# Peptides against a protein of PDB entry 3WG5, part 224

Target 1, 218 residues: chain A of PDB entry 3WG5
Amino acid sequence: LAKNIVYVAQIKGQITSYTYDQFDRYITIAEQDNAEAIIIELDTPGGRADAMMNIVQRIQQSKIPVIIYVYPPGASAASAGTYIALGSHLIAMAPGTSIGACRPILGYSQNGSIIEAPPKITNYFIAYIKSLAQESGRNATIAEEFITKDLSLTPEEALKYGVIEVVARDINELLKKSNGMKTKIPVNGRYVTLNFTNVEVRYLAPSFKDKLISYITD
Target 2, 218 residues: chain A of PDB entry 3WG5 as posed
Amino acid sequence: LAKNIVYVAQIKGQITSYTYDQFDRYITIAEQDNAEAIIIELDTPGGRADAMMNIVQRIQQSKIPVIIYVYPPGASAASAGTYIALGSHLIAMAPGTSIGACRPILGYSQNGSIIEAPPAITNYFIAYIKSLAQESGRNATIAEEFITKDLSLTPEEALKYGVIEVVARDINELLKKSNGMKTKIPVNGRYVTLNFTNVEVRYLAPSFKDKLISYITD

## One batch from the design tools (peptide; made by RFdiffusion4, then SolubleMPNN)

Design b2_p23_5_s4 (from b2_p23_5, 12 letters changed)
Fold by OpenDDE base, seed 5:
Structure b2_p23_5_s4 (fold): chain B 218 residues (1-218), chain C 218 residues (1-218), chain A 23 residues (1-23)
Amino acid sequence: as target 1 above (218 residues)
Amino acid sequence: as target 1 above (218 residues)
Amino acid sequence: RSKRFGRVEIDAGLSPAELERKK
């Protein structure tokens, strides 16, 4: 029996292998408790493609709905963060946040200029981001433009274009607005209707390791 | 006037953006002192493509010779480490070390299996590693096979096949054997003959930040 | 413990916005 529990955890900073460990830990705790969902408050400028793909796969293998919430105001789900969001069961954004800018890069030159990815890599990630959008019933054309035009959207634009499902100021508004929505991808092979009636909100704190990594990487 | 100084620094662990900062710091110190060379004792299982490419570019922009030394015995220049080595002015290996295994991956699945890179990405890195080998006058066929066959070589094999320039047990033997060798790529537009006659060896310690990152990433 | 052969991991890129923060 799912407990009427919703977990909330924060993931902030660059997407790395350590970020995967955070996602895995947080989702595992929520799975073990048979939570109704886990909400990941995401604020990221981007990061590693491998970690991103592993996180997407971990979300897709979740036994419970994983909701990505771009929060607080001023936060972004940039680059890798957009892929993660598009791979999730539901996307929400707070007012004053952004999503997009997904063009893959090989890195930064010594002068801080972007080393562009070769067309072959860019095309791979175009196909990948479009697949995530299509599988989740989100706007695949805009997903492509996140790469080809380096497009970034406001929450209102992202909602309007069918990239995200919810604009919410806080967790309470998110729960209220997403109550009764179906997940955009399956949970254990089924699209789940979210039930946030009489839910207990439980916050997951970062581990000591998570805090240490954040301190070093920020 | 170049001081008769050779710097030695250690870089151990995964290749990340922090590893780039280490390379940049170490090379900058050696450049400021007009050292004859810097030797980087490298032990890496691999890491990020972006960080690797930036490190290669930083080495290629060095005002002094950058020597990659796979050390100590039991160390490896695996994956990204091989690219870095092939981008350097001279490669040395200690007995009992390895080089190669350069096939790019997108990451690791949740079960620890490799997520293979699409052919387009693999082909990009084949072209890249071959370019590094060709530019440095090293064996481009073997460089390709580091990817296509996931090939790993011993120091003796790598020397035999013209992948590396020196097999040495320690820094003193490395200096002795590489004395009078020309750099495999230019330094400030010229191939430099290494002069390790009457050199002072100076060891660079990792910064506090470097130590902290190593502690967290290892 | 299977030595995680650190394969060349492709970065999906940091957003241009983070490039501006490191300047």
Scores: peptide ipSAE 0.042, ipTM 0.563, DockQ to the pose 0.663; fails the geometry check
Fold by OpenDDE base, seed 1:
Structure b2_p23_5_s4 (fold): chain B 218 residues (1-218), chain C 218 residues (1-218), chain A 23 residues (1-23)
Amino acid sequence: as target 1 above (218 residues)
Amino acid sequence: as target 1 above (218 residues)
Amino acid sequence: RSKRFGRVEIDAGLSPAELERKK
C-alpha cells in the first residue's frame, strides 16, 4: 500500500537532458518510498524534443502517479511542458499560469529568428501530442491546435476544454480537489484512484547540481 | 475594511532596482484593492544593498500587511532576502528553505573571489539588521550572527530562535497558521491582527518586464 | 528516435527577446 505520503518537487526552466535527470531522480525517490503520488511543480518555456520524449516515457513508466502542477502564478507549461503534462497522470494549473504553444522549431538563427520545422517534423509532433491527449482522455483537438495555431490557454480554458483536470491555488487545494480522482493514464497497467486523505506532504529540494544547471540553462 | 482578499505574488532572483519595482507594483495592487494582506513568495540569493533598503522601506510604508514567504522548497531568503524578511509584517518559510548568510560584500573579483566589505560597512549592516529584528520583535542576536557568523538557518531553527513566525507547506497552510496572528511591525501605525477566514486568494503574475529582468539578472 | 529529433526544440515560439526573458 502506498504510504500516506505525497512528494512535491519543482522543475523550472528549459527542458534538457538534465531536466530528464531531475524527473528521473524525483520520481525514483517517490517510487522507493511507495508514495501515494508525486507532484511536480512545473514552470518551463519548453526545450529539447528528445528530452521531452524521454521525460514523457519516464512518467509513463512510473510506479506511482505523477501529477504535473503548473505553478506558481506566472508559470507556464509551454511547448515541451505541454507534452510532459499531457503525458502525466494528472494535470493541475494554478491561477495565472498557461499551457500550450507547442509548435516545434529547429532552433534560432544567428539573428534570433526562429527556424521553422519542416512539415514532416511538425506532423510527427501533431501525431505525438494527439496520441498523448487521446491516451489520457484529454482534448486531442486542442492538443493539435497547440501546434497548428500555437494556441495557449489559461487554466480556466484548459479545464473547460478538457485539457487539464484541476485548477488549484496551492498544494493543499490541489490535494483536496484531486482526492478521489482517477489517474488519466495507467500506473503499472491500472488506473489509480488518488487518495489524499491525511497525507504527509514531503518536499524534495533540487540538488546542488539541479540548482546550478537550472541557473546555466535559464 | 479590508476585503477578504489575499494577494500572492512571486519575487525570485537577485535583489536589484528592478526587484524594488516588483515589490512596489505588487504591494500597490494589493493596497488599491484594500486586501487583507499580500504574500510575497521569495526566493533570492541576495543582491544590492541599496535596492534591499528601498524594498524594506516600501514594505514598512505599506498600507496592508506584507508577508514574506520563503517558498518553494529549495528556495532561500539569503542575504538581502533576510533583511527584507526581517523588515516585513510576517515571515513564513516552507520546509526545505533557508534564511541567513547576510555578510555584506563589495562584490566579486575577476577571479571570482569575494571582495570583503570594510568593517565600517559591515558594522553598518549589523546595526541595520539588528534594528529590523528589534523593531519586529524578532531575534536580534541571531540577526547579528547572520552577518558575523554568516549563519544560515532552516525553517525549524528560524522558528525556534524567534526569527520567523510560521512554517508552512503552502499558501493554504500559511493562511491557516497565520490566521489571528498580529503583524510583527505596524501597518499604518497599528499592529494588525490577520484575518484569513474565508479569504479569496488572488495570484499576481509577474509582468513581462518582471520576467525578462529576472532572467537577465539571474 | 531521440537522436532523430535531437535538434528539435519545442519552445513557446517566443521572440528571441521573449526567449531571452524565459531563459
Scores: peptide ipSAE 0.039, ipTM 0.251, DockQ to the pose 0.071; fails the geometry check
Fold by OpenDDE base, seed 4:
Structure b2_p23_5_s4 (fold): chain B 218 residues (1-218), chain C 218 residues (1-218), chain A 23 residues (1-23)
Amino acid sequence: as target 1 above (218 residues)
Amino acid sequence: as target 1 above (218 residues)
Amino acid sequence: RSKRFGRVEIDAGLSPAELERKK
């Protein structure tokens, strides 16, 4: 019997190889326990393209639904965070959060200005983000504009434009609103109907290594 | 009177924002002491493009000569390390080291395969690496081939092809061989003749933070 | 310190050939 368990984990900060390890660890724990889903509370300003692509692939390979929840209020799924969200089974946002600003960059100059990516990079990521949106039945035009216009959306706008599926203030409201929804991408080749009736919520804490890295990178 | 001091510091591992902080700290210390030069013992497999570009810019802004020394034997200035070397005032390599393999990638897939960069990224970095080589009077054709052919060179080959200036087994041999050489790029707008006659060598240790990060990233 | 939160940043990563050599 699948335990009526939903895992919740927090991922905050830059998307790096370490963030991939966090996603992998958290999803693996939830898979092992045959959880109904895992909710990742995401707050990221972006990060590395490779780590982002690996995270998307890891989510797509998940044996259980992975819900990206942009949380808490004030958080963002910026840049790499948007790609990750678009690659997930369900996107939720809390009020006062944002999604978008996906223009690829080579990084930041010494003065803090953006080093622009060449047009071919931009075009690659346009194709990639559009593919993620299309595969998940989300708004591919807006996904493109996350890059071409460096667009950022509110939760209400993102919902309206069909970028995300849920606006929720907290985990309880998220569970309530997403109950009975189908995943936007397949889980093990099938679109899954989420069942959050009488679920136990289990919070996954960051590992000691996670805390230490966060402390050093802060 | 400029203290006849040469600083030596080690930078090992991936090129990241933290590596930039190391370069900045080490160069700043050497600048403050009006050192004759700083030698950076470099061993890197590569890293982030933005950090690399910032490091190059920081070296170019140095008030003293920055010598990149690929050291010890078995070390490499791979990928980002090659760009950093080409952006420096003098390149040295120890026997048994390598330089090159500069093909830009988006990263590594889950299976460890390379995610190829789109052609426009590659072209951008070709233009960039050629510019660094040309500005420093080094072999721009080989610099391009570091990308287009993913070429790696031995110290002897790199010297022969005019990519580097010195092959040296240790710091003493490096100081001896580079004494009287001109920097390959300007220091404060002038090509400087290195003076390593009767110099005191001072080693800079990694900070506590540097050690901690190294411990966590290893 | 302004946490330079990076956009999708491209790695000037290791070339495939060097990754194979370190295996």
Scores: peptide ipSAE 0.042, ipTM 0.460, DockQ to the pose 0.641; fails the geometry check
Fold by OpenDDE base, seed 2:
Structure b2_p23_5_s4 (fold): chain B 218 residues (1-218), chain C 218 residues (1-218), chain A 23 residues (1-23)
Amino acid sequence: as target 1 above (218 residues)
Amino acid sequence: as target 1 above (218 residues)
Amino acid sequence: RSKRFGRVEIDAGLSPAELERKK
């Protein structure tokens, strides 16, 4: 029986192998405690493709619902963050956040200009992001345009276009609005109806290592 | 007039944006002091393609010769490290080091397996690594095979095949052997003959930030 | 700090052969 516990953890900064470790740790804790769900407060400008793909896989393998919450106001789920969100069981955004800008790049030049990825890479990630959207029953056309048009959306637009499921100001509003929603992808082979009635919210603190990495990557 | 100073700095670990900052800092210090050259002791398993490309550009824009030295024994210039080396003014390797294994990957899966890059990415990096080899007058066929065959070479093989310029046990042997060699790429539009007669060797220590990042990435 | 929107960055990571050597 799932406990009436919802975990909340924060992941901020660039998506790296360390970010994967954070996701894995957080989800594992929530799985072990048989939580109703874990909410990941995500604020990322993007990051590494490999780490992103691994995070998506880790979410998809989760024994509990993983909710990506673009939070707080001013945060973004940019680039890799969008893929992660699209790979999750539910996406929420706070007002004043953004999602999108998913065009893969080789990186940034010395002058800060983008080194464009070859068309072949772009096409790979188009296929990948569309797959994530399709599998989660989200807008695959918009998902493609996150790459092809470098589209960035507000929470209101993302909700309107069926990219995300919830716009919420805080955790309490998120829990309230997502209560009774079905996960957009299966949990252990089944779509789960979220039950956030009388839940205990537990915050997972970043480890010392997590704090150190964030301090360095910011 | 270039001072009879050679800087030596160590760069160890994964190639990241922080590694770029290290390269930039080290080269800038050496440029400001009008050094004869900077030797970067490189030990890397690889890393980010963008950071690698930026590092290559930074080296190519250097006002002084940048020597990549795969050091100490047991070190490698793997993957991104090979690109960096091929983009430099001179490559040296210590006995018991390796160079190569340049096949681009999307990253590592949860189980530690490699996520292969699409053929199109591989082809991009084949073209790129061949360009670096050709521009530096190094073996472009072997450079391609670093990707296509995942080739890894010993210092002796790398020297034999014209991938590198020097095999040296230590900095003193490196200076001795590279004295009078021409840079493999131009410095400020000119190929420079290295002059390591009566040079002062100055070691650049890693910054606190550099140490912290290395501690976290290892 | 220029919000470097970290686009999905591709790693020129370790080859399979090198991963096996570190095991």
Scores: peptide ipSAE 0.043, ipTM 0.465, DockQ to the pose 0.703; fails the geometry check

Design b2_p23_6_s1 (from b2_p23_6, 18 letters changed)
Fold by OpenDDE base, seed 3:
Structure b2_p23_6_s1 (fold): chain B 218 residues (1-218), chain C 218 residues (1-218), chain A 23 residues (1-23)
Amino acid sequence: as target 1 above (218 residues)
Amino acid sequence: as target 1 above (218 residues)
Amino acid sequence: SKFVNRDVGLRFTTSEKTEAIRK
C-alpha cells in the first residue's frame, strides 16, 4: 500500500519576506507530491506583519493541510508566529515552548525601547487575529488577549484554552495525536480529516539559499 | 588644514531590519570620525515600516547630519524611502529619480494583488508622515498626499513643493548646493549649518556581511 | 520575489529583531 507522505520542514528565525518564500516553497513541494500534510516546525521570535499576512494567506490557499508545530522545546511561536499558527490547519506545540505575545509594535528605538503601535494599528490586528481564531474555531478571546495583554501561553495552557489542538514531544507523537483530527480550516474548501496511519515522514532540508540567508540573518 | 570628512554610503534595495543595521553601522562610523556629514545614496522601492521607523529614529539620534540622496538616476525613494528621507537632516535627489508612493499596504496576496492597509493603519501613517514633514519644515500637505493620493514626484516637483532641499546630479554638485544650508532637523539638539568647503569625500563600502545579505535578498 | 512588498513591516517580535508592516 503506497504510504501517504507527510513532509516536515523547519522554519526558524524572524518572519520576513524570505520566510514567505520558504513557506511557499515547502508547501508547493508538498502539494506537488499530494502529501497528506506538511508539518512546519516553527521557531520564531516574530517578525514582519506583511510577511506574516502573506504566509497566512499562503497557508490558507494550500492544497494540503499545513500543520504548524512549535518545536523544539525552547522554541516559540511568538508574535507573528502566533498569527501564522492561528491561520493554519492545525497547531501543535512541544512541551517547553510558548505561543502569544502578539502586541504589534512599530519597532525598537535606538535604545532598545519598544515603539508602540498606535491604537488604530493595534485595533486592526485585534480584529485580524480574532478573525483568524474565529475562522479556525479557536479561542478568539484569548487571541485578542495575546495582543491586549501581550499574553504568552504554555502548550498546556494553549490547549486548555482552545488555542491549539495538540501537545506533542516529537513528530511521532504529533502524528499519533493528530491522526483523525479535522483540519481547523478548510483545504480546498473542505475540512479534511487527517490520516496518519500509514505515512512516510519526509524531511525537507533548507535550500542552499535558505541556509545562506539564515546564516546571514542570524 | 585638516579637511572635514564627508562619508558617502549606498543603501540599495528593500528596507528591512538589515537596512537598519546598515544605517546604524554607517552612521556610527561617521560619528566616530566626527564627520561633517554622511550622505546615504538611497535607492529603494520601499520595505518594512518597522525598519523604516527604526531608521528614522536612528537618523534623528545621529550625532552628525545625515543627508539622504536619492541616487543614481533611475533610483527612487519609494514608500519607506520617502519616510526615511523626510526624517533626515537634508534630502537631495538626482535628476531622473522619484519620491513618494507612501500608501501603506499589508502586503501582497499570492496573486500579486495588494492587500490594502485598513484605514486605521493608513491614518496612523498619515499622522506619522505629516509629523516628519512638520518637524523638518517640509510640506506636510504633500507628505499626506504621498499616502492619500499615492503621489509620486520628480525631483523638480519635490523641490518646488518644499519636500526636498536639493536637486543634484552627483556628489560634487550636492556638496556644492548644500554647502551653507541648515539641517532641517536638529543634530544633537541644534540646527547645524553644513560646511562643505574643504571636505574629503570617503566612500564606505558594504561590509562582507552587507554584500552577502544583499546577494541573498536580491 | 515580485510579490513581497517589503516596505511596511509592523513588528511582532519578542526579540530585538522585530516584525514589520509593509509600506
Scores: peptide ipSAE 0.147, ipTM 0.365, DockQ to the pose 0.262; fails the geometry check
Fold by OpenDDE base, seed 4:
Structure b2_p23_6_s1 (fold): chain B 218 residues (1-218), chain C 218 residues (1-218), chain A 23 residues (1-23)
Amino acid sequence: as target 1 above (218 residues)
Amino acid sequence: as target 1 above (218 residues)
Amino acid sequence: SKFVNRDVGLRFTTSEKTEAIRK
């Protein structure tokens, strides 16, 4: 019987319009090949809010489950990464990773200090992040606190508080633990039970363009 | 029977992107030679957070055990060095060394005063350091206090509180004491019992580039 | 959404320029 395929791709660095292009490309490849799911290994310190929102929309429009996996150990789904995770079908974290710190800013001053967002913008993102959490059946109170308290959590804390679904050390453990789980948001209007029995794992590499941009932005 | 090899390398000074390159090179050499382990003699006052996180990731991805050894007496694993240690397979300290003082900063003002990190950043690193401690089965409460109280510990205190695994005066004592210990995090997905019976110790020297950069940054 | 100004950033917690762990 034709083995079901799970794609794995890595997205690292700042969330920008180019990051959207990466998400779009990776998800599209997986959709075209009728993959069982795509796992995005995510390590991001944050980025642009507009790009983040576009990425969330792209994930939610996916024809297949999109799993955000904060990986490897030492990685973070910080700020924009948290929103992306909360907008996805399943969140996993490796031990030694973090999630949260979602307060919006207008940028950095010349001295490197944060330029604070006005209350209107902050309140908008509070509503937005709470909506993502509620839609996915995740902890909306903690999601709000990611902004209001600039809260960050360990994988164990995030699991305990109902922010994420899986703690896994590697892709194999992730597949094992998430097998039989339901997606936290629908795929094509239906909650999908993940089937990771007898799957082939295919790794997607960054394009040349992706590599070049990463080199410039790092 | 072919003697098992333990590599020893020294990393001293500020944690930067170049320090990452040193870690990567040293670990790669040891991996290629199928070493039983590599011991990194570490003396650092701290450095860049991004470089630190990359180093932690590189250590955690190692195919062989990476032992962080705060050495010689008078050395410190301060700030970034503490994170690196907590991300490693085993921590040892020589008598007369210190560990801790992990509070993140934005930099130094013109008058030499610390520019404090905003709560968002501080909370992020609290979560991060706690995650490292929890993953390695080390004291996460003390790890947090390395930030919240800017706590620093002696080797004896660090051992007592379950932050580190070994106090040793030199490499020979370190090998003796750590022989038969399990790594605090997995190597290739498995906790490894260290075997330092009948080992050859090989010292790695800095590359020419490493020497040049160290000269420029010191 | 009309309110997402292109200039709104979600904080980079590991920005090279802004985050030093204490030296």
Scores: peptide ipSAE 0.036, ipTM 0.290, DockQ to the pose 0.105; fails the geometry check
Fold by OpenDDE base, seed 5:
Structure b2_p23_6_s1 (fold): chain B 218 residues (1-218), chain C 218 residues (1-218), chain A 23 residues (1-23)
Amino acid sequence: as target 1 above (218 residues)
Amino acid sequence: as target 1 above (218 residues)
Amino acid sequence: SKFVNRDVGLRFTTSEKTEAIRK
């Protein structure tokens, strides 16, 4: 029996147009190989809203399940990362990670203070994040509070409140715990049952471009 | 008997040159009134290293004890905030807050990735943060790991590891728990024993400038 | 049309350019 392939790739840092390119590249590779899933190890403090929305759309258009894994311990899916996670087929978190803090900002002022988004923009993102939660069957109330209360959650809290699906220490535990789970959103119009009983894990290395940009930016 | 005065002020957002001005203003007011202490309610994701170092110096030059209180629940003393805390006379944290994640960066690239600091800069800040910890009798190993492992701690962990002195739900509990504690660094060359047995709590409101900048930047 | 404000940032727990100690 052909071994199912699971890809693992890392995305670290701010969410930008380049981050979109990384997602697109990684997902495309996994799609080409008809992978059972791709796991994206995500560690982000946030980023640009436009890039985030494009990434969410790219995930939703994926021909394979995309698992967002907030990893390693100490990592976060903050702000834009939370939106991306909520837009994905499955969310996992490692112990010691966090998710939330989603209030949109216009940026940071010259003095480094947060420039608040006007109510119209804030309300737009409230509606958007709630939509992501609702479509994925996740806690839309908490999703809203990620903005309105700037809420951040531990993995255990996020699991308890129905924000995420898995708490896992490592990829092996993630595969074990998520085996047999249905995706929270459809893949090609169907909710996919994950099958990790006989899988080969393949790590996608950063491209030279990814390394260069990370070197320039990380 | 004249009531001892304790000031409480809030600093929220990124650490910048303006944040220095806020610290300076708040501490100066408290110094002028010969306060028993000033409590700075700190909620920061981090900021500029230069501003941070200036703030630490300003705290160290304070004529009164400066208590950094990571507050409210959900707040953080992240990155620059950790350095500031480690440079202060006493650190307190509310439940549900965090401290750590101190790796210096050169910034974020155009694509939003973290531009890593060269080893020389990283090593400089390792030495600096260890110095702050050592001078204050706090856990220098953990202080280093805030950089080298990008470690973040809960209040309970931070207390357990000897990074902070107090876990408190609110100002009243903070005053109660810190009563009789000695400052972790000297005030005017002397370790001060905090006396909160008969105190008036005075809240410092943001200045118009603070409000304006916060309005522009927050 | 999805309101994409290019200037909208989602709060960076670790923000921008300066020798920022990770925000």
Scores: peptide ipSAE 0.038, ipTM 0.307, DockQ to the pose 0.130; fails the geometry check
Fold by OpenDDE base, seed 2:
Structure b2_p23_6_s1 (fold): chain B 218 residues (1-218), chain C 218 residues (1-218), chain A 23 residues (1-23)
Amino acid sequence: as target 1 above (218 residues)
Amino acid sequence: as target 1 above (218 residues)
Amino acid sequence: SKFVNRDVGLRFTTSEKTEAIRK
C-alpha cells in the first residue's frame, strides 16, 4: 500500500534570509512529493523580523501542512521562532524546550545592550502576533504577553495555555499524538485532518549551502 | 452570459513613487475594461507620505471601485498602507494581517532610531487620516489613534471597530462577503453596490519593471 | 516609514543568558 510521506527537516540558528531559503526548499520538496506533511524541527534564538515574516508567509502558502516542532530537548522557538510557530499548521514541542520572548528590538549596542524598538514597532508586532494566534485559534493573550512581558513558556505551560498543540518526545510520538488533529490554519483554504497512519518518515538533509552558512553563522 | 470582470493585482513593499505607478497602471487597466472592481492585494510596511497621498487621490479618482485587500496572511497595511486603505472604496483583511501604526516620521537616524515628525506635521496627518475615515464612514477616532497611539489592529479588531468592512481568507471569500455591499466612498459621484455575481476574476501580473524594482528594493 | 525595517530584530534569548551568566 502506497505509504503517505512525512518529511522531517531541521532548521537551526538565527532567522535570516537564508533561513527563509531553507524553509522554502524544504516545503517545496514536500509539496512536490505530495507529502502528508512536513515537520520542521526548529531551534532558533530569534533573528530578523523581515525574514521571519517572509517565512510565516511561506508556511501559510504551503500546499501541505507544516508542523513546527521545537526540537531537540534544549532547543527553543525564541522570538522569531515563536512567530513562525504561531504561523504554522501545528506546533509541537519536545520536553525541555521553550517558546516565547518575542519583544522586537532594533539591535544591540556595542556594549551588547538591547536597543529597544520604538512603541510603533512594538505595537505593530503585538498586532501581528495576536493576529497569528487568533487566526490559528491559539491563545492571543499569551501571544501578546510574549511581547509585553517577554514571556517564555515550557512545553507544558504552552500546551496548557493553548499556545501549542502537542508535547512530544520524538518524531514518532509527535506523529502518534497529532494523528487525527486538524490543522490550526487552512491548507489550500481547508482545515486538514492529519493522517499519520502508515506513513513513511523521510528526513531532508541540509544542503551543502545550508551546512556552510550554518557553519559561518554559528 | 457576459461575466463582469474583477481584476486582482498585488502591490507589495514600500510605498514610493513607483508604487503610485503600479496603482495607476492597475486601476487604469481595470477602468479601460469597465471592470466591476479591482482588488489590490496590499502588503506594505509603509513608505513616503507624498506617494501615499498621490495614491489616495488616484484611488478616489477611479472610475471603478478599488478594494484594498490586506493579503496574504502575514501582510500588513502599515502606516502609509492604512491611509491608502482608508482612502479606498472597500477595505478587506485576511486573517493574520494587520493595519495601523500611522504616526508620521521624518526618517531614521543612523542608529535606526525614529526621527519624530514635528507636531505640525503630525497634526496635519491627524487631520488627513480623520478626513479619510470620516469621508468613508469609518471610525475616525481609531484612525486618529493610529497616529496618536501608534495603534495597530488585527482584522477582527479593525472590523469590530468599523475601520474595515470585510475579513476574508481569500479572493473568493472576499467576493462572496462583499457582494451587495456599498462602496464606502463614491465612484463617479455615486455610492456603488458591488455586484460579484457571476464574475470572472482576472489577475494582473506585475510588469517586468515592477518585478525588477521589487527585486532591487527587496 | 518601513515599520518592518530590515533593521528590526527579534530578541535573541541567547544574549540574555550570556549577560545573566556574567552577573
Scores: peptide ipSAE 0.040, ipTM 0.296, DockQ to the pose 0.132; fails the geometry check

